# Ledger of designs, part 17: peptides against a protein of PDB entry 5Z08

Target 1, 168 residues: chain A of PDB entry 5Z08
Amino acid sequence: RQKDEWAKKTSSLMKQLDWFIGEHLGAMLAAEELGGPVVGELMEIDPDDLSAGFNAHGKLKKATSQPDLDRRQRRIDDIWGPQDEQGQAHKRKRGADEALAASAEMRDLIEQLMNKLVEAGGDNSATYVEIPRESAAARFLVRSKVAMFHPNDARRLRLVDFGRDLDD
Target 2, 222 residues: chain B of PDB entry 5Z08
Amino acid sequence: GLPRLIDAIEEASKIPAKRRQTPIKPTIEKLTTHLYTHGASPDSLLRLADLLTLRNHLDQASLAAITRNLYPSSTVSDEVVLRFIGALGHGQLKPTLALQALFLRWLVMVYHLLENPGVLGQVYGVLFDLLDTAAIRPQLCHLLALVTRRKHVRPFRIQAILTLSRQTGGDPNLTGLLRVFKNYYPEIIVGDATKGRASAFKHPDPQWRQHLDEIQQRRSEA

## One batch from the design tools (peptide; made by RFdiffusion4, then SolubleMPNN)

Design b1_p9_3_s1 (from b1_p9_3, 3 letters changed)
Fold by OpenDDE base, seed 3:
Order: sequence, then C-alpha cells, then structure tokens
Structure b1_p9_3_s1 (fold): chain B 168 residues (1-168), chain C 222 residues (1-222), chain A 9 residues (1-9)
Amino acid sequence: as target 1 above (168 residues)
Amino acid sequence: as target 2 above (222 residues)
Amino acid sequence: SSFANLLES
C-alpha cells in the first residue's frame, strides 16, 4: 500500500514535471540557448518553497512561479520575436523547434540525473552525469539548486540529494 | 609645422632604427609637443593614424607617445576611425595589443568628436568579436558601451557575453557591458552575471579630456 | 530507464 502510494505520487510528479518542461521551461531554455534571457533569477526554488510546495496532502503546490514565467516568456517573445511578419512564421517555427529541442534536452538530462541517483545507491560520487556542454538546461538546474556541478569538473553534474539534507 | 614633422617621421618610419642617420626621438618629441599644444587637424590625424596602424620601423614607445598625444583639433573622420578599427585583432601586420588598447582608449576619449558616430555601429560586429582578447577587453567594453544601440543587442551577443563572463570569472568590464545591454532590454535576465562588480566606464583620463576641451575651444575662437 | 518507467507508469 505505501509503496503503491509512493509510486503513484512519484508518477504524478513526473507527469507534472514533464508538462512543465513541455509547456513552459523548454521555450525559456531555448531562449537562453539562443542567447536570450537567462531563465530563473526567480526560480531559485527556495528550499523553503520546495518544502512549502508539499501540502499535508502531498499535493505539490503548483509552482506559483508559472504565471511569472509565462509573463516573462511573452516578454521574451515580444523582445526577441521577429519584427517582420514574414520572418515571424519562420522564426516562430525555428523557435518552436528550438523549444522542442530544449525540452528534449532537459528531459534527457533529468532522466540521466535521476537514473544516476537511483543507481548510485547513496554513493554521491557515483551520481554524476557527464554533460557534453554547459547547456541552458544544466545551468537552470544548477541555478534552481536542483543540481550541482562537480567541484573540480564542470562537465559533471549531479542532483542535489534533498533527502539526505532533511535527515541531517 | 605639423605636416613637416609628420613628413620627417614618415620618412624615418621606412628605415630601421639602426640605419637612420639621425635619431628620430627628437622629432617625435617635437611632434608630441606640437600635438599637445595645438592638436591635430583632420588631415594630420589621418596621416598619424596611418603611421600608428601600418607596420613600419617606429618603436613602440614612439607610437604610444604619439597615441597619447593624439588630440584632435576638430572632428575625427570615418576614415581615421576605420584605420584604428582595422588595426585591431591578431595578426603579424597588426599593431601590438598594447597599442591597440591605446587606440581603443583614444576612440573612447574622442567619441564625442566623431563626424559620424554611426561608423562604429557599422563595425560593431568586428569590435564585439574581439571581446575574447583579454588585453584589449577593458577598453573594448568601454567603447562598446558607448556604441551599443538597441539594434546591436541581440540574443547571440547576450549569450556570448554571458559565456565569456563565466569563462573569465565575471570580468567587471563584461558585467558593465551586460548592464548596458540590459538598459535597452530591461527584461533580459542576465542572472548573477550582472550582480557582480561592474565597470562604470568612467572617462579613462579626465586630464586628457580637459586638455582636449582646451584645444577644441581654441579652434572655435580662431 | 527507471525514469522512463516512472513516466510510463
């Protein structure tokens, strides 16, 4: 019973994350990769916001940052959007393609990070993923305090183990 | 007069120092004194720009001394500007990076005297692509801070500065340039790259400015 | 992957 509830909660969380990546984060990451604004001065997921994000019923408080992210993305589109109508369709398509690519990169990176965390069995040294580049996705995760670079190798990224910090 | 001094230096510049019949230093000193006192006319500026930017047998100290005393008596033409811009970057035929830094500093200090400030905007890409050159970066960032307009603030350039800022550990000059970019697009999230120490891009030499103003005033009265 | 399995579950 408890394992099944945990699995359901984890599945629900992953679906929400996937939705967030697809609907919001991908476009912002794409904008950053294209040299647009850096995502997440505001997405310092305050550890307090992560802790506050779980209500007593295990519902993730919808990251209240969604409206602000959408508003910022629109502004980015307004600033960096194609000025000319004919360029708009091609740039929108390119922007959409870049957003999809960024979403895919973020999903893949999260997947790798999660897999390494699970595989490591509590060995923090084994939790590092090798990243080919410092992507917007990687930087976002680091800025959000979700991931950290290896202290001696910026090509190695790992998830922050929030579970251990709560037990200490 | 100044033209005759330039003539003598031009001729001397064709000859290796060891083969010169007369030391050039006294002529350089006369030139720099004249420049300090009267400034350089547009025609003289062009000739001096060629002496400074083209490979010749003048020593670095002489070139630096001329550059430090290169007070325009009037305006600075596009042609003069382009000589200095063309001299920037890496190459065997280009001036030393130290001299290039002096040229950029000079351009900053005379920016208000350019006949067409837009000329620098036209070569913005050339200037921007040199930001990785550490030796000239401080002056280059300052010049770019003056030259930057909304049309130059592009996503790829923002990213390039951000990347270079990270690679340099947050060079204050790059941070300053990012702040200039942010002034055109306040919504640009530059993250922590702008929270660091930034150059204020103050005038490089207030005394030089004052002396330039005195030279410029004397011409308006003549 | 374990993560892919979590997304499919």
Scores: peptide ipSAE 0.028, ipTM 0.263, DockQ to the pose 0.021
Fold by OpenDDE base, seed 1:
Structure b1_p9_3_s1 (fold): chain B 168 residues (1-168), chain C 222 residues (1-222), chain A 9 residues (1-9)
Amino acid sequence: as target 1 above (168 residues)
Amino acid sequence: as target 2 above (222 residues)
Amino acid sequence: SSFANLLES
């Protein structure tokens, strides 16, 4: 009974996390990957806003129809923003695709981290996941203090074991 | 010799101060004197890095004294560097933030002696994510200023520094790091964040540098 | 149970 209740609660929490990743976190992570704000500065990013790109201050560009963006700002936008030449529809699609990609990356990373934690059976050395790149997803988990890098290898990430720290 | 002093300190580090038969302070003083005079070999550096970074029963004053006298007689290996990097951040098993600041300062001062300076570039993200930790931020920004290459200057990191700069009221160390970033991408608009006072990231201890150079020169003559 | 099994349940 208690084990079943715990399993149900865990399942419910995982579903809520999956929802949060899909509805909110994915867009924020995509924004960070695109050079936008780090998660915690802008908590609500519309995928449509991703298409507008970010200024050098990580602020959403107002979709101002005004052509007179300072040449310097345009150059930054050219370097860090979506290429302006793609029509609004292509920009929106790209923003949505990037949010979906970021959501998938976060889900996959969490899944790998949790699976390794379970498989390790309490061996902390076996809990590391190899990450192909330093992603916004990985950085978010580290910044949130949910995950930590291996002290000797920044390509290895593991979940912080909160359970052991409570029993000591 | 230095190995025997390290042996004695390693054994003492396993025992709580109240249960030690002899005071450790005289042995620490002998160690620090030896380090000041001769420096530490690569093997000794690794052992000392473990003593400094791993949880043990040594007091903070002793750990700080060892760190302040941690002159390399030769090069600094990747393994030694990674011990110190692994000791950074928040956690019950990690050294105090004050000691971490000394480690970062040490890495700045010995940066030119690293066998592979690229190792710090590989852990750049780990270092960068610690910028929110105020107690280590000055030394961390200085180290990042040395380590930063074009590949590390990314939009999200620019934004993260800008955000943190706003939150801190324009920390001069963050402004200094933004200027380093701007050297790689002059087109970066950092707004008012760069108009403020910036750290110049001067060598943290010129006397320590001079003494290090003297130790290093003695090795080249031997 | 793997994380995948928790999401599928």
Scores: peptide ipSAE 0.027, ipTM 0.255, DockQ to the pose 0.041
Fold by OpenDDE base, seed 5:
Structure b1_p9_3_s1 (fold): chain B 168 residues (1-168), chain C 222 residues (1-222), chain A 9 residues (1-9)
Amino acid sequence: as target 1 above (168 residues)
Amino acid sequence: as target 2 above (222 residues)
Amino acid sequence: SSFANLLES
């Protein structure tokens, strides 16, 4: 009974997490990958906003006339600004693709982190997942205090074991 | 005029809201309307900087509204800049971190109007040491991206950003700042910290910029 | 994927 209730609650939480990743977090993470705001600064990012691209401040770039920006600001915009004036449709597609990619990356990362936690059998040293890059997903988990990097290796990420901290 | 509005707000700022004879909100609205229409002279900017940075009884919404409408009609003096810089960080006498973020954003937006942009370079260390303060980090990194020169890019600061980037899970603003550093020293080994997304540090508010430009143009025609 | 398995369980 209790195991079944726990399993149902876990399944429900995972479904909610999957939904949250797919419907909200993926777009926000994609926004964070494309130069948009850090997740938590914007509560609602419309996927259409992703397609417009973000200004270098993570705000939606409306096609406003380029005023004479300070040469340095232009350089920063050139480095980080959306390169391609590609049509709204291509931007929308790219935004959707980036949201899907971010969602997939978050799901995969959570899965790996959870698997390693289970496999480690209580050995915290074995709970680290090797991450190929510092993704928006990884950063989100760290900012949310859900995950932490290895002190000496930022390529290694683990879940924060909340259970141990409650039992101690 | 603007000086009289500032006088009234200065006097009201000395008194707790519950003890004021008249609501200050209408005066704040008149001030912000005036600022939006005409901007602030250097003298008015200094007075407003004091109102914004010194502890008083003005509510946060009023302070934020003033800051959002703080259009310079002319240049921004070193003294005004230093008031805002002095207001940064943690402390009981300092403005809220939310207001500090607005100040940093303002400095970014008026950077081109500074009488001496070098003043920010002189206080670079003060700004840099605040990077651990998450609430102001986005605007702080943007300001640092504007201010950073080759002389500021030192090994200890590179390492500090790298360390903080790891601790924050690679904050895009820190990654952006590292890329600015790398522009001065391409040989900087940033490892994977620069492979992540970085802030582009675009203008925070294009509409605010446009309106500022209109205010500045009216001055040049007068 | 274990995540998929958790969704199917």
Scores: peptide ipSAE 0.028, ipTM 0.310, DockQ to the pose 0.026
Fold by OpenDDE base, seed 2:
Structure b1_p9_3_s1 (fold): chain B 168 residues (1-168), chain C 222 residues (1-222), chain A 9 residues (1-9)
Amino acid sequence: as target 1 above (168 residues)
Amino acid sequence: as target 2 above (222 residues)
Amino acid sequence: SSFANLLES
């Protein structure tokens, strides 16, 4: 009974997480991968600064001249503008493809992290997933305190075990 | 009815304002009037949450007006809650921080109507990590004050609040949240951070609450 | 996958 309720609750949460990844998080992660704003790193992104963009260092581009606003508005319009202009359709498709790719990467990473957590049987040292790169997905999970890097190896990521704190 | 108004707004949201054949404002006004009078059903609430949280061509004033009139006629589902939580933080695809603050305020005001208040406890870490975002911090601290349970009060979060409190010069909202933490662990040495002015986390809009209660009562009588 | 199984359950 409790296991079934927990399983149903977990399934419901996973469905909600999957939805969240697909509908929201994937696009945000894709934006980060494309050199857009890092979700949660830009603590002081003024809405105006979000409109200005990020430099090659991920720092807010100073809203310098009017043309960059137009380029960004074009990028926004290119991502979300009507389908009829072939160029907008292609950029939308690319943005959608990147969002799908980011969603898939996040889902895969979460799956690996959960699998390792279950397989480890309580051994924290065995819960690490080896990540090929520091992805936006990995960074997001770390920033959200859902995951943590190995203190000595940034290629190793694990879920934060919230359950152990219940047994202590 | 409300579904038809939402349909019209959903269609309009796909089109840039400059390319719309008809102004959306009259439809938004009809929607907000309907919401004010009758509230939103669970289904309508979900659709409106999507309109508010997903990137579309609706103007910020319209989104804010919908949010301010987002009276649930019933309970608030986990799905609706998670839509609003997912909309929080920094990102080009996320709503403005001003709108996010309205979402957090809304969650505070409807907290007692959540089908599962525990859903917010499950995303506690996500919410907590946004405390550094000054624009949403007041409402976020209020929500966290409602959501916080003993299991959430961890040494690293205590230290994070203390650090952020120092960095912000003792934000009253952080002081208020730290007092909530101290209620669970009185032994927490919070130093001078708790001696300052703390937010009492009072209801953000008593008139909105009263009107919500009226909408909720009509449902109980039907 | 275990995640897929959790989505199907």
Scores: peptide ipSAE 0.025, ipTM 0.239, DockQ to the pose 0.086

Design b1_p9_3_s2 (from b1_p9_3, 3 letters changed)
Fold by OpenDDE base, seed 4:
Structure b1_p9_3_s2 (fold): chain B 168 residues (1-168), chain C 222 residues (1-222), chain A 9 residues (1-9)
Amino acid sequence: as target 1 above (168 residues)
Amino acid sequence: as target 2 above (222 residues)
Amino acid sequence: SMFSNLLEQ
């Protein structure tokens, strides 16, 4: 009975997580991978301010160099410019594809992290997943305090074991 | 005038809300209206800084309302700055982290009015050591971005930001601050920590800035 | 995998 209730609750939570990944998180992670907002931080970052950097006085450098203005203007035009209907359709498709890719990456990462946690049998040293890169998915899990990097190896990620830390 | 409004609020702040004979809200509204219209003198700013930073019986909404209307009519003294800095961090006597974030935001918005901007550089360590406090980190990084000079960019602080950036999954505010550090030392190996999204540290409130400029201009004409 | 098995249930 208790095991069956636990299994049902776990299954329900996993379905909710999968839904959240597919419907919301994937798009946000894709936006982060593309240099967009970090998930959970409504930072109104103007791309223009990001590219300007700060001068020695902590003020935004005015983009004084024409070439950087042209690249920025192109990026601004690429972001905000009137894209023709075809360009908008291609952007929407690319955005959808990136969201799907980010969703798949997050699902795979969570799966690997959970599997390693189960396989480790309580050995914290064996709970690490090797990640090929610091993805938006990995960063999100770390930021959310769900996962942590190995202190000496940023290619190793593990779930935070909430069960053990409560018993000590 | 403003001093009389502050007097009334100071006296009310000593008394629990349930024991006040008169509601404080109308007096707070008069204060905030006055501040919005005329700003605060250096002396009034100091008194208001004490009301905002010292533990009293004022409600959080009133404290936030005062902070949001804390327009300097003149300069901001070192003493006022230090009151706000001293109010940062954790502790039972400290203001809420939400209010601390408003103070940091205020310091960013009035940074150009400081009598001595160097005062923030003197307390740089205190500010820097609070970077682990997530609730104030955005505003704190913005303030540090303004305050940071070459003398503050030390190897241990570079490493601290890099470590905290990894632990936070690349917080954009930390990335922004690290970019400020790299402006002083281009040779800083930041790895992938700078490739992520960085905060632009935009002005927190353009309307507040415009209104501050109007208050400051009226003083120069008088 | 445990994740896929939990989604299929």
Scores: peptide ipSAE 0.029, ipTM 0.384, DockQ to the pose 0.027
Fold by OpenDDE base, seed 5:
Parts: sequence; structure tokens; C-alpha cells
Structure b1_p9_3_s2 (fold): chain B 168 residues (1-168), chain C 222 residues (1-222), chain A 9 residues (1-9)
Amino acid sequence: as target 1 above (168 residues)
Amino acid sequence: as target 2 above (222 residues)
Amino acid sequence: SMFSNLLEQ
């Protein structure tokens, strides 16, 4: 009975989290990745501000050697892209694609973090996920105090185990 | 062609207006018309950047007219960017602050055409140190909003913006720039400085942008 | 995935 209620509550929370990631957080994370505002201030980021990162020729600007410049350039191109219907549509599509990508990255990261926490069997040293980059997703989780970096290795991220801190 | 028009203007720029045999205005009008129609090649941009940034005998209206029509037909080189950056600030040899504001506005509008946008990041300090210059601050904040990366957001610069914001009574451009900084470090305690009206840093001239896009498209089809 | 399994419950 209690396990079933806990499972239902957990499932409900996961559904709410998934919804939140898809509807709100993904767009905000995409904005951050594109050089937008950092997630945490509910600035109504107009999805239209995210979207417009295509050049006038629809070519993905080649990832120049400086990915941060390209992302911000995309956002600038998004803010300052052609206001024609095609430009707006391409903008909206890209913003949607970046929001979807950010949502997927956040979901994947949460999944990895949760899986490692379960697999570790209480060994905190085994709860770390290796992250390829300090993503907006990773930073969000750390700012939210949901995750923490390894003290000596910023490539290692783990969930904060609130359950253990309650038993101590 | 454009090179010959530039040649004529370069020669005329060496001579005070009162000593010119012929008025330069018709040649400036031909230049600006050509620039509006075809844009400027990288080589022409460099020559025009020198005309705009170096002290010469061209009148401010002519310099402003050239700057307003300075459509790149392709990319903007680091050298062109650095000419405009070098022209910023106070000094008897520097362009007027009004013209500097036009240069900064131009850099904002052509930022997406820079061969190496990183060049502006390298001169970030030079740009940032000019924020006290009220006449160029709006365009400067806009450019900095585009250029700023995490590496540029330093405690001393945060404090500098906060101090300048207080001194200016909360300049919306500084508030906008501070919001850009906070986008890299949300934990930045900005107090009431961010609660005020901030500039949205919208494109300064949508019509200019549209026309630039048309010029850029013609080159990709050729 | 654990995430998918938690969503399916």
C-alpha cells in the first residue's frame, strides 16, 4: 500500500517534471545555451526570441571553432533575423528544435543521475555521472541544489541525496 | 566602379573643403548610392574604414552618410573591425562621438558578418572602459550585450556597471547589460539595479537589416 | 530507461 502510493506519487512527480521540462525548462535552457538568460528568473522568454538562429540562406552556420560565438550569433540572428514569414517560421522552428534538444539533454541528464544514484547502492563515490560539458542543464540542476559537482572534478555530477541527509 | 569613387574621395579628403576645386558631395552621393545598391567588398570596406576613422577633411555629414550606407557585400575582416574600435574614445585625432556612435551601431548591425566575432571579445576591455562616455553608451551597451561571454563577466566589471548605474540614475542600457551579465551568473546580486527598465537591445534598423540581407543574397547567387 | 519506467507507472 505505502509502496504503491509512493510509486504513484513518484510517477506523478516524474510526469510533472517531464511536463515542466518540455513546456518551460527546455525553452529556457535552450535560451541559456544560445546565450540567453540563465534559467531561474522566469523571464517570459518569448519563444520567438529563441527561434530565429538561421542565416538568411537556411544553412546551419558551420560550427566555427568557437561554439559559444556560434550559439550567440544564432540568437542574434534570431533577434535580428529577417522578419518575413519564412524567417519567422525558420526562427520558430529552430527555437523549437533547440528547446527540444535542451529538453532531451535535461531528461537524459536527470535519467543518468537517477540511474547512478540507484546503482551506487549507497556509495556516494559511485553516484557521479561524467558530463561531457557544463551544459545549461547541468548548471540548472546545481543552481537548484538538486545536483552537485565533484569537489575536484567539474566533469563529475551527482544528485544530492536528500534521503540520506534525513537519516543522519 | 566603387574603387574609383573611393580614390576620388580619398584624394578629396586630403584637401580642406574650401580648397577643393570641385565639390565632393556629388561623389559622396555616387558612393553612397553604389554602396546601397551593391555593398562594399572587404577591400573597399577597409578603405572606407580608414576614411571614416582617420582624421581627414571630410565633413561630418559625408562621413555619417557613408557610415549609414556601409553595407558589406560579404564578410567584415578583423582589420575593419579594429579600425572602428581604434576610433573609439576621447582624443583630438578620433572621430566625433556622434560618428563613433554610428560606428558602434554599424558593428552591431554587421556583427553576424564578422569573419572572426572573437576579435571583439579580445578588445572587450577597451569597449567596456568606454561605458562612462554617455554619448556612445547606448550603442556600446548593445555591442557589449552581443560580445559578452562568461569569461568577460568578472566581479570588477559587475561592480563597475553597478556603480555607473547608480551614478547615471539607472541608465536602461546599463541595466540591460547587467541583465546580460546575470545571464552568465544568476547569483550576481544586482539589488534594485535590475528591477528598473532595461534596454531590449533590439535591432537598431530593421530596414537596414533587410537591405543588407538582400545585398548578401545577391553575392551567394553569383 | 528508469525515467521511462517511472513515467509508465
Scores: peptide ipSAE 0.029, ipTM 0.236, DockQ to the pose 0.027
Fold by OpenDDE base, seed 2:
Structure b1_p9_3_s2 (fold): chain B 168 residues (1-168), chain C 222 residues (1-222), chain A 9 residues (1-9)
Amino acid sequence: as target 1 above (168 residues)
Amino acid sequence: as target 2 above (222 residues)
Amino acid sequence: SMFSNLLEQ
């Protein structure tokens, strides 16, 4: 009974999370991956600074004329900008494709993190997922205090075990 | 009395305006006058909430007039609150967005009379997910500003407001809500999204508040 | 996967 109720609640929560990832978070993560505002870190970015684009370190680049920045800025504007009528369909499609890709990455990352947590059987050292890159998804989970990096290896990410901190 | 007026309006609400034997407007005027003078009991509020939120044949002007005179004489139950919350959003069976905005405004104005203010905190997600609906956003942000607690200020919601603020060109109501979030987490970097003009979320109708206070005082003396 | 299994349940 309690296990079944827990399973149902967990399933419901996972469905809500999946929905949230697909409908909202994916687009935000896609914007971050495209050099848009980082969900939670880049909150100090002036909208005008957002329009100037981001450097390789996610810091606002000064409006220097580099053509590759114009492409990223156009993508940010395509995802976040006011949709003008005709050019909108291709921009919307690209933004949607990037949001879908970001959603898929977030789902995959959560899946790996959850699987490792279950497989570890309570060994915190075994709960780390090796991530190929510091993705927007990974950074979001860390900023949300849902995940944490290994203290000595930023390529290793694990879920924060909130249950253990309550038993200590 | 008020129950008999509600009975007459409930019966009339089942019938299309063109098929009514008598105009409903005089009965609505009697109802609104009674509400203005005496307020509505908890039982009457529930019945009126059903009339306002459920699809019926009452005209929008009548529904708006009832909502504008919906003075509680006592407290507002969770059930009444949930009727109004359930009426929010898009759908063929839902009230118009204009009427939904009036409901949200009403909830703001009677927030201090809720039997359990925590009920709004339980439906916080439902309210928050409607922020994209421009027609109700001003009143929705005001209600959320009242309801928001530390537990509701989550990274995904912070980012959702920031995103929506950018998409709306810095809606002052969203800026105001983001400032409320920042009050719980001062470390929230919100950038220029909070530098803009923000709504102060002042009481929507000071005269309505004064009249509500007069109705509430008469009950405490009885 | 556990995630997919939780979504299917």
Scores: peptide ipSAE 0.028, ipTM 0.239, DockQ to the pose 0.061
Fold by OpenDDE base, seed 1:
Structure b1_p9_3_s2 (fold): chain B 168 residues (1-168), chain C 222 residues (1-222), chain A 9 residues (1-9)
Amino acid sequence: as target 1 above (168 residues)
Amino acid sequence: as target 2 above (222 residues)
Amino acid sequence: SMFSNLLEQ
């Protein structure tokens, strides 16, 4: 009974988290990946705004037609350089695609982190996930105090164990 | 010698101050005097890094005194660096923010003695994510100013500094770090955030530097 | 995965 109630509550929370990632967080993370503001400065970003890109102050640029190049983790010169005027319709699709990609990365990262925590059976050394890059998703989890990097390896990320501190 | 002093302090660090048979202060004073005179070998430096960064029963004044006298007689290994980096941030098991600021200051002052300066570049994200911690920000910005390379200057980090600069009312250390970023990407428009006073990131302690140089010179002559 | 299983419930 109690285990079943806990499982149901956990499932409900995971669904809410998944929804939040898809509806809100993904666009914000995409903005960060595209050189926009860090999550917390912009609470809501329209995918259409993502396509416009950001100026050097993190402000939305006017919607000018930009090529559908993957701008995630691009250099400053690639983000703020001369913008070619190619089509507005491609921009909206690109902004949506970047938000979806960011959402997928966040979901995958959370899944890996949770799986490793469960598999580790209390061994803290086994709770680390190897991350291919310092993504907006990874940084968000660290800033939110939900995850932490390995002290000696910034490619290793683990969930913060909130439960252990309560049993002491 | 230094190893025996470290042994005594390690043993004392396992015991609460009220339960120690002998005061630790005289041993700390002997250690700091030895460090001031001779510096720490790589092996001793690692042991001292563990004493400084791991939770133990040493008092904050003793830890600070050791840190202020932590002159390397040789190089600083990646392992030693990573001990200090691992000690940064918030948490009950972490050293105090005041002690963390001393560690960051130390890393700045010994940066030229690192066996592999690239190790700090590998943990750049960890360091950068601590910029919101006001108590360590001055020293952290200084360290980041030394460590920053073109590969670290990413749009999200520029925005993070701009945002934090706005939130802090234009912290001069953040402005200084942003100027370092601008050296790699001159096209970065920092607006009013760079119009303010910026830190020049001068050496934190010229006397400490001079004394370090004297210790290092004695090794080269031996 | 545990996460996927929790989302499917």
Scores: peptide ipSAE 0.028, ipTM 0.244, DockQ to the pose 0.039

